# Peptides against a protein of PDB entry 7AL2, part 101

Target 1, 85 residues: chain A of PDB entry 7AL2
Amino acid sequence: YEIMLIRPKTIDDINYVVDQVLEESNPVILDLSFLEKESPANFKLAGEKIKQMRSNYGAEALLLSRCNDKNLIIIAPKGVSLVRK

## One batch from the design tools (peptide; made by RFdiffusion4, then SolubleMPNN)

Design b2_p29_8_s1 (from b2_p29_8, 14 letters changed)
Fold by OpenDDE base, seed 4:
Structure b2_p29_8_s1 (fold): chain B 85 residues (1-85), chain A 29 residues (1-29)
Amino acid sequence: as target 1 above (85 residues)
Amino acid sequence: ELEELEKLVKEYEKYDLGDIYREALEEKK
């Protein structure tokens, strides 16, 4: 598999993330900082999609870094384990 | 720093992301 890196800005970007995780089985490193600052509606949508992937499809999400200019989360499809050491 | 993370957990709950940040909070405690 491949690991995708994206800082989504649009609904199309959010749907791209969903497609990568569920259809392509690729982990995605997400930077949600743009949506958080510029589009509360799409930020909420992204959260809903992430929750759905975790609840219904066995995806796993882990916070990588949250600071003033970054909001990095990795989302892994079912079968790819995320481990903190 | 932990206090800031607690505030973020509450903030992101409205976006259905709170639990992701809560895990990070518990790890730091």
Scores: peptide ipSAE 0.361, ipTM 0.798, DockQ to the pose 0.877
Fold by OpenDDE base, seed 3:
Structure b2_p29_8_s1 (fold): chain B 85 residues (1-85), chain A 29 residues (1-29)
Amino acid sequence: as target 1 above (85 residues)
Amino acid sequence: ELEELEKLVKEYEKYDLGDIYREALEEKK
């Protein structure tokens, strides 16, 4: 598999993340900082999509970094294990 | 930033993501 990196800014970017996780089975390193600051509506949409992937498709999420200018999480599809040590 | 992190955990709980920030919160305590 491939690891995708994206800082989504649009709905198209959000759908890209969903496609990578569910259709391509690729983990995605996701920076939510732009949506969180600039688009509350799309930030909510992104959160809903992530919730759906975790609840319905067995995806997992892990925090990588959170500070004033970053909100980095990795989302892994079912079958890719995330381990914090 | 402990207070800000606590607010973040609560914010993300509605998206079932709060757990991913709790470990970081415990590290800062």
Scores: peptide ipSAE 0.362, ipTM 0.797, DockQ to the pose 0.466
Fold by OpenDDE base, seed 2:
Structure b2_p29_8_s1 (fold): chain B 85 residues (1-85), chain A 29 residues (1-29)
Amino acid sequence: as target 1 above (85 residues)
Amino acid sequence: ELEELEKLVKEYEKYDLGDIYREALEEKK
């Protein structure tokens, strides 16, 4: 599999993440900082999608970094284990 | 910074992301 990196800015980007995780079985490193700052509605949507993937499809997510202008989360599809040392 | 992370847990619960930040908080402890 591939690890995708994206800083989503639009709903299309959010759907891209969903497609990568659920259809392509690729982990995705997301930077949600743009949505958090510029579009609370789409930030909420992104969160809902992440929750759905975790709750319904066995995806796993970890916070990598949260600071000014950075909100990095890795989400992995079912079958790819995320391990924090 | 645990206090900041605790605040983020509450803040992002409204976006259904609070548990992700809570997991990070527990790891920090």
Scores: peptide ipSAE 0.316, ipTM 0.782, DockQ to the pose 0.871
Fold by OpenDDE base, seed 1:
Structure b2_p29_8_s1 (fold): chain B 85 residues (1-85), chain A 29 residues (1-29)
Amino acid sequence: as target 1 above (85 residues)
Amino acid sequence: ELEELEKLVKEYEKYDLGDIYREALEEKK
């Protein structure tokens, strides 16, 4: 598999993340800082999609870093385990 | 930093992300 890195800005970007995780089975390092700052509605949508992937498709999510200018979360498809040491 | 994480958990609950930040918070404790 490949590991994708994206800072989504649009709904299309959010759907791209969903496609990468569910259809391509690729982990995604996701920076939510743009949506958090610029679009509360799309930030909420992104959160809903992440939760749905975890609840319904066995995806796993882990916070990597949160600061003033970034909000990094890794999302892994089912079968790719995330381990924090 | 713990106080900030606690605030983030509360803030992101409305975005369905609170549990992800809660896991990070519990690890920091």
Scores: peptide ipSAE 0.431, ipTM 0.828, DockQ to the pose 0.878

Design b2_p29_8_s3 (from b2_p29_8, 13 letters changed)
Fold by OpenDDE base, seed 4:
Structure b2_p29_8_s3 (fold): chain B 85 residues (1-85), chain A 29 residues (1-29)
Amino acid sequence: as target 1 above (85 residues)
Amino acid sequence: KLEELEKLVEEYEKYNLGEIYKEALEEYK
């Protein structure tokens, strides 16, 4: 599999993340900082999609970094385990 | 740091992201 990196800015980007995780079975490292700052509506949408993937499709999510200019989360499809050491 | 994370959990809950940050918070406890 591939590991995708993206800082989503649009609904199309959010749907791209969903497609990568659910259809392509690729983990995605995403930076939500743009949506959080610029679009509360799309930030909420992104959160809903992530929660749905975790709840309904067995995806896992892990916070990588949260600071003033970054909000990094990795989301992995079912079958790819995320481990904190 | 823990206080900040607790605030973030509360804030992000309305965006359905709270659980991810709660899990991170539990690691620091």
Scores: peptide ipSAE 0.634, ipTM 0.888, DockQ to the pose 0.937
Fold by OpenDDE base, seed 5:
Structure b2_p29_8_s3 (fold): chain B 85 residues (1-85), chain A 29 residues (1-29)
Amino acid sequence: as target 1 above (85 residues)
Amino acid sequence: KLEELEKLVEEYEKYNLGEIYKEALEEYK
């Protein structure tokens, strides 16, 4: 698999993340900082999609870093284990 | 950092992201 890195800015970007996780089975490192600052509505949409993938498709999510400029979360499809040591 | 994460958990619950930050918070407890 590939590990994708994206800082989504649009609904199309959010749907791209969903496709990568569910259809391509690729982990995605998300930087949600743009949506959080520029579009609370799309930030909420991104959160809803992440929750749906976790609840319905066995995806896992892990916070990587939260600071002023970054909000990094990795989303892994079912079959790719995320481990915090 | 612990106090900051606690605040973020509450803030992000309305965006359905609270659980992810809550899990991160437990690492510090």
Scores: peptide ipSAE 0.635, ipTM 0.889, DockQ to the pose 0.916
Fold by OpenDDE base, seed 3:
Structure b2_p29_8_s3 (fold): chain B 85 residues (1-85), chain A 29 residues (1-29)
Amino acid sequence: as target 1 above (85 residues)
Amino acid sequence: KLEELEKLVEEYEKYNLGEIYKEALEEYK
């Protein structure tokens, strides 16, 4: 599989993340800092999509970093294990 | 900084992200 890196700015970008996780089975490293700052509505939408993937499709999510205008989260599809050591 | 992280968890629950940050917070306890 591939690991995708994206800093979403639009709804299309959010849907791209969903497609990568659910359809392509690729982990995605997300930087949510743009949405958090520029669009609270789309930031909430992104959060809803992440929660839905975790709750309904067995995806996992892990915080990588929250500082210095970065909000990095990795999302893994079912079958790809995220391990914190 | 623990207090600041706890506030972030509370804030992000509004956006359905609170659980992810709560799990990260446990690493600092």
Scores: peptide ipSAE 0.635, ipTM 0.887, DockQ to the pose 0.924
Fold by OpenDDE base, seed 2:
Structure b2_p29_8_s3 (fold): chain B 85 residues (1-85), chain A 29 residues (1-29)
Amino acid sequence: as target 1 above (85 residues)
Amino acid sequence: KLEELEKLVEEYEKYNLGEIYKEALEEYK
């Protein structure tokens, strides 16, 4: 599989993340900082999609970094293990 | 940054992201 890196800015980008995780079975490292700053509505939508993937499809998510200009989360599809040490 | 993460957990609950940040918080304990 591939590991995708994206800083989503639009609903299309959010749906791209969902497609990569659920359909392509690719982990995604996403930076939510743009949505958080520029579109609270789409930031909420992104959060809903992430929760749905975790709750309904066995995806895992891990916070990588949260600072002024970054909000990095990795989302892994079912079958790819994320381990925190 | 324990206090910062605690604040973020509360803030991001409204965006359905609270659990992810809560898990990160547990790492600092």
Scores: peptide ipSAE 0.637, ipTM 0.890, DockQ to the pose 0.929

Design b2_p29_8_s4 (from b2_p29_8, 15 letters changed)
Fold by OpenDDE base, seed 4:
Structure b2_p29_8_s4 (fold): chain B 85 residues (1-85), chain A 29 residues (1-29)
Amino acid sequence: as target 1 above (85 residues)
Amino acid sequence: KLKELEKLVKEYEKYNLGEIYKEALEEFK
């Protein structure tokens, strides 16, 4: 599989993340900082999609880094295990 | 940092992201 990196800015980007995780079975490292700052509505949408993937499709999500200009989360499809040591 | 993360957990509940940060908080503790 591939690991995708994206800082979503639009609804299309959010849907791209969903497609990568659910259809392509690729882990995605995403930076939500743009949406958080520029569009509360799309930030909420992104959160809803992530929650749905975790709740309904067995995806895992892990916080990688949170600072002033970054909000990095990795989302892995059901077949990929995330391990913190 | 712990207090900051606790604040973020509450804030991100509004965006359905609270659980991810809560899990990070528990790891941090």
Scores: peptide ipSAE 0.636, ipTM 0.893, DockQ to the pose 0.916
Fold by OpenDDE base, seed 1:
Structure b2_p29_8_s4 (fold): chain B 85 residues (1-85), chain A 29 residues (1-29)
Amino acid sequence: as target 1 above (85 residues)
Amino acid sequence: KLKELEKLVKEYEKYNLGEIYKEALEEFK
Protein backbone atom coordinates (compact mmCIF):
# COMPACT_ATOMS: atom_id res chain seq x y z
CA TYR B 1 0.00 0.00 0.00
CA GLU B 2 0.90 3.68 -0.23
CA ILE B 3 0.76 6.31 2.50
CA MET B 4 -0.96 9.47 1.30
CA LEU B 5 -0.34 12.95 2.67
CA ILE B 6 -2.97 15.64 2.13
CA ARG B 7 -4.11 18.96 3.57
CA PRO B 8 -7.71 19.02 2.36
CA LYS B 9 -9.23 22.32 1.26
CA THR B 10 -12.44 21.26 -0.49
CA ILE B 11 -15.20 18.68 -0.31
CA ASP B 12 -13.52 16.93 -3.22
CA ASP B 13 -10.38 16.58 -1.11
CA ILE B 14 -12.41 15.11 1.76
CA ASN B 15 -13.98 12.59 -0.59
CA TYR B 16 -10.52 11.79 -1.92
CA VAL B 17 -9.44 10.86 1.61
CA VAL B 18 -12.46 8.58 2.01
CA ASP B 19 -11.70 6.95 -1.32
CA GLN B 20 -8.06 6.37 -0.39
CA VAL B 21 -8.93 4.71 2.90
CA LEU B 22 -11.98 2.68 1.92
CA GLU B 23 -11.46 1.90 -1.76
CA GLU B 24 -7.68 1.94 -2.16
CA SER B 25 -6.86 0.69 1.36
CA ASN B 26 -4.17 3.34 1.78
CA PRO B 27 -3.36 5.06 5.08
CA VAL B 28 -3.69 8.84 4.93
CA ILE B 29 -1.78 11.43 6.92
CA LEU B 30 -4.30 14.24 7.10
CA ASP B 31 -3.70 17.90 7.99
CA LEU B 32 -7.04 19.41 8.96
CA SER B 33 -5.63 22.87 9.73
CA PHE B 34 -6.98 24.51 6.57
CA LEU B 35 -10.54 23.31 7.07
CA GLU B 36 -10.47 24.13 10.78
CA LYS B 37 -9.54 27.72 10.00
CA GLU B 38 -11.37 28.38 6.73
CA SER B 39 -14.52 26.23 6.76
CA PRO B 40 -16.18 25.02 9.96
CA ALA B 41 -18.80 23.29 7.83
CA ASN B 42 -16.26 21.25 5.88
CA PHE B 43 -14.25 20.65 9.05
CA LYS B 44 -17.37 19.12 10.55
CA LEU B 45 -17.93 17.10 7.39
CA ALA B 46 -14.37 15.77 7.56
CA GLY B 47 -14.91 14.80 11.18
CA GLU B 48 -18.13 13.01 10.31
CA LYS B 49 -16.41 11.04 7.57
CA ILE B 50 -13.54 10.07 9.86
CA LYS B 51 -15.93 8.97 12.59
CA GLN B 52 -17.96 6.95 10.11
CA MET B 53 -14.86 5.21 8.81
CA ARG B 54 -13.84 4.32 12.37
CA SER B 55 -17.30 3.22 13.46
CA ASN B 56 -18.52 1.40 10.37
CA TYR B 57 -15.46 0.28 8.43
CA GLY B 58 -12.90 -0.58 11.09
CA ALA B 59 -10.56 2.27 10.28
CA GLU B 60 -8.17 3.52 12.97
CA ALA B 61 -7.20 7.13 13.58
CA LEU B 62 -4.40 8.61 15.66
CA LEU B 63 -3.49 12.20 16.49
CA LEU B 64 0.07 12.94 15.37
CA SER B 65 0.41 16.63 16.13
CA ARG B 66 -1.70 19.63 17.09
CA CYS B 67 -0.29 23.15 17.11
CA ASN B 68 -1.13 26.61 15.79
CA ASP B 69 -0.69 25.75 12.12
CA LYS B 70 -1.03 21.96 12.07
CA ASN B 71 -3.69 19.43 12.92
CA LEU B 72 -2.23 16.10 11.84
CA ILE B 73 -4.14 12.84 12.05
CA ILE B 74 -3.24 9.51 10.51
CA ILE B 75 -6.16 7.36 9.44
CA ALA B 76 -5.54 3.75 8.47
CA PRO B 77 -7.80 1.19 6.82
CA LYS B 78 -8.90 -1.92 8.71
CA GLY B 79 -5.98 -4.07 7.60
CA VAL B 80 -3.30 -1.64 8.79
CA SER B 81 -2.59 -1.33 12.51
CA LEU B 82 -1.43 1.87 14.13
CA VAL B 83 0.93 1.24 17.04
CA ARG B 84 2.33 3.76 19.50
CA LYS B 85 5.63 2.70 21.09
CA LYS A 1 -0.40 20.95 27.12
CA LEU A 2 -2.66 18.74 29.20
CA LYS A 3 -5.16 21.53 29.74
CA GLU A 4 -5.01 22.44 26.08
CA LEU A 5 -5.83 18.89 25.04
CA GLU A 6 -8.74 18.82 27.47
CA LYS A 7 -10.03 22.00 25.88
CA LEU A 8 -9.62 20.54 22.40
CA VAL A 9 -11.55 17.40 23.33
CA LYS A 10 -14.53 19.56 24.26
CA GLU A 11 -14.16 21.77 21.21
CA TYR A 12 -13.87 18.91 18.75
CA GLU A 13 -16.83 16.94 20.08
CA LYS A 14 -19.11 19.04 17.90
CA TYR A 15 -16.96 18.08 14.91
CA ASN A 16 -17.09 14.35 15.71
CA LEU A 17 -13.34 14.36 16.39
CA GLY A 18 -13.46 14.41 20.17
CA GLU A 19 -12.71 10.74 20.62
CA ILE A 20 -9.44 10.93 18.69
CA TYR A 21 -8.23 13.79 20.84
CA LYS A 22 -9.50 12.09 23.99
CA GLU A 23 -7.39 9.06 23.15
CA ALA A 24 -4.39 11.32 22.69
CA LEU A 25 -5.14 12.94 26.03
CA GLU A 26 -5.15 9.58 27.78
CA GLU A 27 -1.79 8.74 26.24
CA PHE A 28 -0.42 12.06 27.42
CA LYS A 29 -1.49 11.47 31.03
Scores: peptide ipSAE 0.634, ipTM 0.892, DockQ to the pose 0.915
Fold by OpenDDE base, seed 2:
Structure b2_p29_8_s4 (fold): chain B 85 residues (1-85), chain A 29 residues (1-29)
Amino acid sequence: as target 1 above (85 residues)
Amino acid sequence: KLKELEKLVKEYEKYNLGEIYKEALEEFK
């Protein structure tokens, strides 16, 4: 599989993340900082999608970094385990 | 930093992201 990198800015980008995780079975490292700053509505949508993937499809999510200009989360599809040491 | 994460957990609950940040908080401890 591939590991995708994206800083989503639009609903299309959010759906891209969902497609990569659920359909392509690729982990995604996403930076939510743009949505958090520029579109609370789409930030909420992104959160809903992430929760759905975790709750219904066995995806895992892990916070990598949160600061002023970054909100990095890795989402892994079912079958790819994320381990923090 | 711990206090900041606690704040973020509550803030992000309304975005359905609270659990991810709570997990990070637990690891930070």
Scores: peptide ipSAE 0.632, ipTM 0.891, DockQ to the pose 0.912
Fold by OpenDDE base, seed 3:
Structure b2_p29_8_s4 (fold): chain B 85 residues (1-85), chain A 29 residues (1-29)
Amino acid sequence: as target 1 above (85 residues)
Amino acid sequence: KLKELEKLVKEYEKYNLGEIYKEALEEFK
């Protein structure tokens, strides 16, 4: 698999994330800082889709960093485990 | 920092992201 890195700016970007996780089984490192600042509506949409992937498809999500104008979250598809040490 | 994370958890709950930040908060404690 590949690890995708993206800072979503549009609904298309959000859907791209969903496709990568659910269809391609690729983990995605997301920077949600743009949506949080520029589009609360799409920020909410992103959150809804992340929650849906966790609730319905066994995806895992982990906060990587929230500081310095970054809001980094990794979301992994079922089968790719995120491990805390 | 702990107090700041607690505020973020509350803020992000309306965006369905609160749980992710809550987990981070618990690890920070």
Scores: peptide ipSAE 0.632, ipTM 0.890, DockQ to the pose 0.947

## One batch from the design tools (peptide; made by RFdiffusion4, then SolubleMPNN)

Design b2_p30_1_s1 (from b2_p30_1, 12 letters changed)
Fold by OpenDDE base, seed 3:
Structure b2_p30_1_s1 (fold): chain B 85 residues (1-85), chain A 30 residues (1-30)
Amino acid sequence: as target 1 above (85 residues)
Amino acid sequence: MKEYEDELVEALANADLEKLDELAEEMKKL
């Protein structure tokens, strides 16, 4: 698999993240800071999609970093484990 | 920290920006 890195700006970017996780089985590290600042509607949509992937498709999501210029989350598809040591 | 991560993900899903900011500040202190 590949690890995708993206800072979503549009609905198309959000759908791209979903496709990468569910169809391609690729983990995604995404920065939601743009959507959080510029589009509350798309920020909500992104969060709903993440919740759906966790609840219905066995994806995992973890917060990596939260600061003034970053809101970093990793989403792993089913079959890729996120492990803390 | 994991409990804060789950709450933050839930806040993201609901677009609860105030809660996100509060949780972010708590996590910065840890």
Scores: peptide ipSAE 0.066, ipTM 0.501, DockQ to the pose 0.615
Fold by OpenDDE base, seed 2:
Structure b2_p30_1_s1 (fold): chain B 85 residues (1-85), chain A 30 residues (1-30)
Amino acid sequence: as target 1 above (85 residues)
Amino acid sequence: MKEYEDELVEALANADLEKLDELAEEMKKL
């Protein structure tokens, strides 16, 4: 698999993340800081999509970092486990 | 740890940024 990195800015970007996780089975490291600042509605939508992937498709999600200019989350598809050392 | 991860995702889904910050700090203590 490939690990995708993206800072979503649009709904199309959010759907791209969903496609990568569910259709391509690729983990995604995403920075939600743009949506958080520029579009509360799309930020909420992104969170709902992440919740849906976890609840319905066996995806895992982990907050990596939250600071002034970054909101980094990793989403792993079913079959790729996130393990804390 | 997993409990806090689930709560963080829930807070994200609801755009509850204040809760995200609080939970992130709690996770650092674990």
Scores: peptide ipSAE 0.078, ipTM 0.515, DockQ to the pose 0.770
Fold by OpenDDE base, seed 1:
Structure b2_p30_1_s1 (fold): chain B 85 residues (1-85), chain A 30 residues (1-30)
Amino acid sequence: as target 1 above (85 residues)
Amino acid sequence: MKEYEDELVEALANADLEKLDELAEEMKKL
């Protein structure tokens, strides 16, 4: 698999993340800070999509870092475990 | 608004990890 890095800016980017996780089985490290600042609606949408992936498809999501200009989350598809050492 | 955003982020995560500052800085370049 590949680890995708993205800072989503559009709905298409959000759907791309979903596709990577669910269809391609690729983990995604994403920065939601753009959506959080620029589009509360799309930020909410991204959140709902991530929740759906967790609830319905066995994805895992962990917060890596959050500060004023960063909101980093890793989403792993089913089959890729996120392990803290 | 801020409280809602914080709640959403918290609800997204299964757990909080130790801050990965270097990775965070690299993500700014995307």
Scores: peptide ipSAE 0.044, ipTM 0.497, DockQ to the pose 0.071
Fold by OpenDDE base, seed 4:
Structure b2_p30_1_s1 (fold): chain B 85 residues (1-85), chain A 30 residues (1-30)
Amino acid sequence: as target 1 above (85 residues)
Amino acid sequence: MKEYEDELVEALANADLEKLDELAEEMKKL
């Protein structure tokens, strides 16, 4: 698999993340800082999609970093385990 | 309802994903 890195800015970017996780089985590292600042609606949508992937498709999500200019989350598809040591 | 939306966004901002389901259920009650 590949690890995708993206800072989503649009709904299309959010759907790209969903496709990578569910269809391509690729982990995705997201920086949600743009959506959080510029579009609360799309930020909420991203969260709903993450929830759906976790609840219905066995995806996992983990916070990597939260600071002034970053909100980094990794989403792993079913079959790739995220382990916090 | 706005209060619960703000809490949902805040939970997402901190990647507190386990809290999102609970907040969503509370929003349905409004």
Scores: peptide ipSAE 0.034, ipTM 0.508, DockQ to the pose 0.075

Design b2_p30_1_s2 (from b2_p30_1, 15 letters changed)
Fold by OpenDDE base, seed 5:
Structure b2_p30_1_s2 (fold): chain B 85 residues (1-85), chain A 30 residues (1-30)
Amino acid sequence: as target 1 above (85 residues)
Amino acid sequence: MDEYEDRLVEALANGDLEKIDELAEEMKKL
């Protein structure tokens, strides 16, 4: 698999993330900082899709980094386990 | 970890930035 890095800015970008996780089975490191600041509606939409991927498809999600201008989250498909030691 | 992830994705889905900040601090202690 490949690990995708993306800072989504549009709904198309959000759907791209979903496709990468569910269709391509690629983990995605997602920076939500743009949506957080520029589009609360699309930020919430992205969050809803992350929740749906976890609930319905067994994806895992973890917060990697949170600071002034960063909101990094990793989303892994069911076949990839996220482990923190 | 599962409980933490559940809380995280719920906060994301709600757009709850305050909760995300709290979860970030909690993550440092896990």
Scores: peptide ipSAE 0.778, ipTM 0.947, DockQ to the pose 0.911
Fold by OpenDDE base, seed 2:
Structure b2_p30_1_s2 (fold): chain B 85 residues (1-85), chain A 30 residues (1-30)
Amino acid sequence: as target 1 above (85 residues)
Amino acid sequence: MDEYEDRLVEALANGDLEKIDELAEEMKKL
């Protein structure tokens, strides 16, 4: 698999994330900082899709970094384990 | 970790930035 990096700005970008996780089985490192600041509605939409992927498809999600300029989340498809030591 | 992830994705889905901030602090301690 490949690890995808993306800072989504549009709904198309959000759907790209979903496709990468569910269809391509690629982990995604997602920077939600743009949506957080520029589109609270799409930020929430992205969050809903992340929750759905966890609930319905066994994806894992963890927060990698959080500050005023970052909101990094890793989403791993089922079969890719996220482990924190 | 599962419990933490559950809380995280819930906060994300709700757009709850304050909760995300709290979860960030918790992550530093995990």
Scores: peptide ipSAE 0.776, ipTM 0.947, DockQ to the pose 0.908
Fold by OpenDDE base, seed 3:
Structure b2_p30_1_s2 (fold): chain B 85 residues (1-85), chain A 30 residues (1-30)
Amino acid sequence: as target 1 above (85 residues)
Amino acid sequence: MDEYEDRLVEALANGDLEKIDELAEEMKKL
């Protein structure tokens, strides 16, 4: 698999993340900071998609970094384990 | 960790930025 890096700005970008996780089985590291600042509605939409992937498809999600200009989340598809040591 | 992830994705889905900040601080101390 590949690890995708993206800072989504549009609904198309959000759907791309979903496709990468569910269809391609690729982990995605995404920065939600753009949506957080520029489109609270799409930020919430992205969050809903992440929650759905966890609840319905066994994806895992963890917060990697939080600061003024970053909101980094990793989403791993089922079968790719996120482990904290 | 599962409980933490549940709280995280719920906060994301709600757009709850304050909760996300709290979860970030919690992660730093784990």
Scores: peptide ipSAE 0.777, ipTM 0.947, DockQ to the pose 0.951
Fold by OpenDDE base, seed 4:
Structure b2_p30_1_s2 (fold): chain B 85 residues (1-85), chain A 30 residues (1-30)
Amino acid sequence: as target 1 above (85 residues)
Amino acid sequence: MDEYEDRLVEALANGDLEKIDELAEEMKKL
């Protein structure tokens, strides 16, 4: 598999993330900082998609980094486990 | 970890930035 890195800015980008996780079975590292700042509605939409992927498809999600200008999340598809040592 | 993830995705879905900040601090302590 591949690990995708994306800083989504549009709904199309959000749907791309969903496709990568569910259809391609690729983990995605998301920088949600743009949506957080520029589009609270789309930030919430992205969050809803992440929640749905976890709830309905067994995806895992973890916060990688949070600071004044960062919001990094990793989403892993079912079959790719996220492990903290 | 599952409980933490549940709270995280809930906060994301709600756009709850304050909760995300709190969860970030918790992660540092896990």
Scores: peptide ipSAE 0.777, ipTM 0.947, DockQ to the pose 0.923

Design b2_p30_1_s3 (from b2_p30_1, 14 letters changed)
Fold by OpenDDE base, seed 1:
Structure b2_p30_1_s3 (fold): chain B 85 residues (1-85), chain A 30 residues (1-30)
Amino acid sequence: as target 1 above (85 residues)
Amino acid sequence: MEEYENRLVEALANGDLKKIDELAEEMKKK
């Protein structure tokens, strides 16, 4: 598999993340900081998609980094385990 | 970990930035 890195800016980007996780089975490291600052509505939408992928498709999601200009989340498809040491 | 993930994705879905900050601090201490 491939690990995708993206900083979503549009709904199309959000749907791209969903496609990568569910259809391509690729983990995605995404920075939600743009949506957080520029579109609270789309930030929530992205969050809803993440919640849905976890609840309905067995994806895992973890927070990687949080600061003023970063909100890094990793989403792993079912079959790719996220382990914290 | 499952409980933590539940709290995280709920906070994300709600746009609860304060909760996300709290969750970030929890992880830094572990």
Scores: peptide ipSAE 0.742, ipTM 0.933, DockQ to the pose 0.948
Fold by OpenDDE base, seed 3:
Structure b2_p30_1_s3 (fold): chain B 85 residues (1-85), chain A 30 residues (1-30)
Amino acid sequence: as target 1 above (85 residues)
Amino acid sequence: MEEYENRLVEALANGDLKKIDELAEEMKKK
């Protein structure tokens, strides 16, 4: 598999993330900092998609980094395990 | 970990930035 890195800015970008996780089975490192500042509505939409992927498709999601200009989340599809030591 | 993930994705879906900040601090201290 491939690990995708993306900082989504549009709904199309959000849907791209969903496709990568569910259809391509690729983990995604996601920076939500743009949506957080520029579109609270789309930030929530992205969050809803992440929640749905976890609840309905067995994806995992973890926070990687949080600071002034970063909101990094990793989303792993079912079959790719995230382990914290 | 599962409970933490549940809290995280719920905060994301709600746009609860303060909760996300709290969750981040929690991880730093573990």
Scores: peptide ipSAE 0.740, ipTM 0.933, DockQ to the pose 0.955
Fold by OpenDDE base, seed 2:
Structure b2_p30_1_s3 (fold): chain B 85 residues (1-85), chain A 30 residues (1-30)
Amino acid sequence: as target 1 above (85 residues)
Amino acid sequence: MEEYENRLVEALANGDLKKIDELAEEMKKK
């Protein structure tokens, strides 16, 4: 598999993340900082998609980094285990 | 970890930035 890195800015970008996780089975490291600042609505939408992928498809999600200009989340598809040591 | 993930994705879905901040601090201490 491949690990995708993306800082989504549009709904199309959000759907791209979903496609990578569910269809391509690729883990995605995404920075939600743009949506957080520029579109609270799309930020929530991205969050809803992450929640759905976890609940319905067994994806895992963890927070990697958080600060004023960074909101890094990793989403792993079912079969790719995320382990924190 | 599952409980933490539940809280995280719920906060993300709600756009609860304060909660995300709290969750971030929680992880820093672990």
Scores: peptide ipSAE 0.746, ipTM 0.934, DockQ to the pose 0.956
Fold by OpenDDE base, seed 4:
Structure b2_p30_1_s3 (fold): chain B 85 residues (1-85), chain A 30 residues (1-30)
Amino acid sequence: as target 1 above (85 residues)
Amino acid sequence: MEEYENRLVEALANGDLKKIDELAEEMKKK
């Protein structure tokens, strides 16, 4: 598999993330900082998609980094385990 | 970790930035 890195800015970007996780089975490292600042609505939408992928498809999601200008989340498809040591 | 993930994705879905901040601090302490 491939690990995708993306800082989504549009709904199309959000749907791209969903496609990568569910259809391509690729983990995605998301930088949600743009949406957080520029579009609270789309930030929430992205969050809803993440929640749905976890609840309905067995994806895993973890926070990688959070600070004043960062909001990094990793989403892994079912079959790819995220482990914190 | 299951419980933590649940809280995280819920916060994300709600756009609850304050909760995300709290979860970040919680993770740092582990």
Scores: peptide ipSAE 0.746, ipTM 0.934, DockQ to the pose 0.953

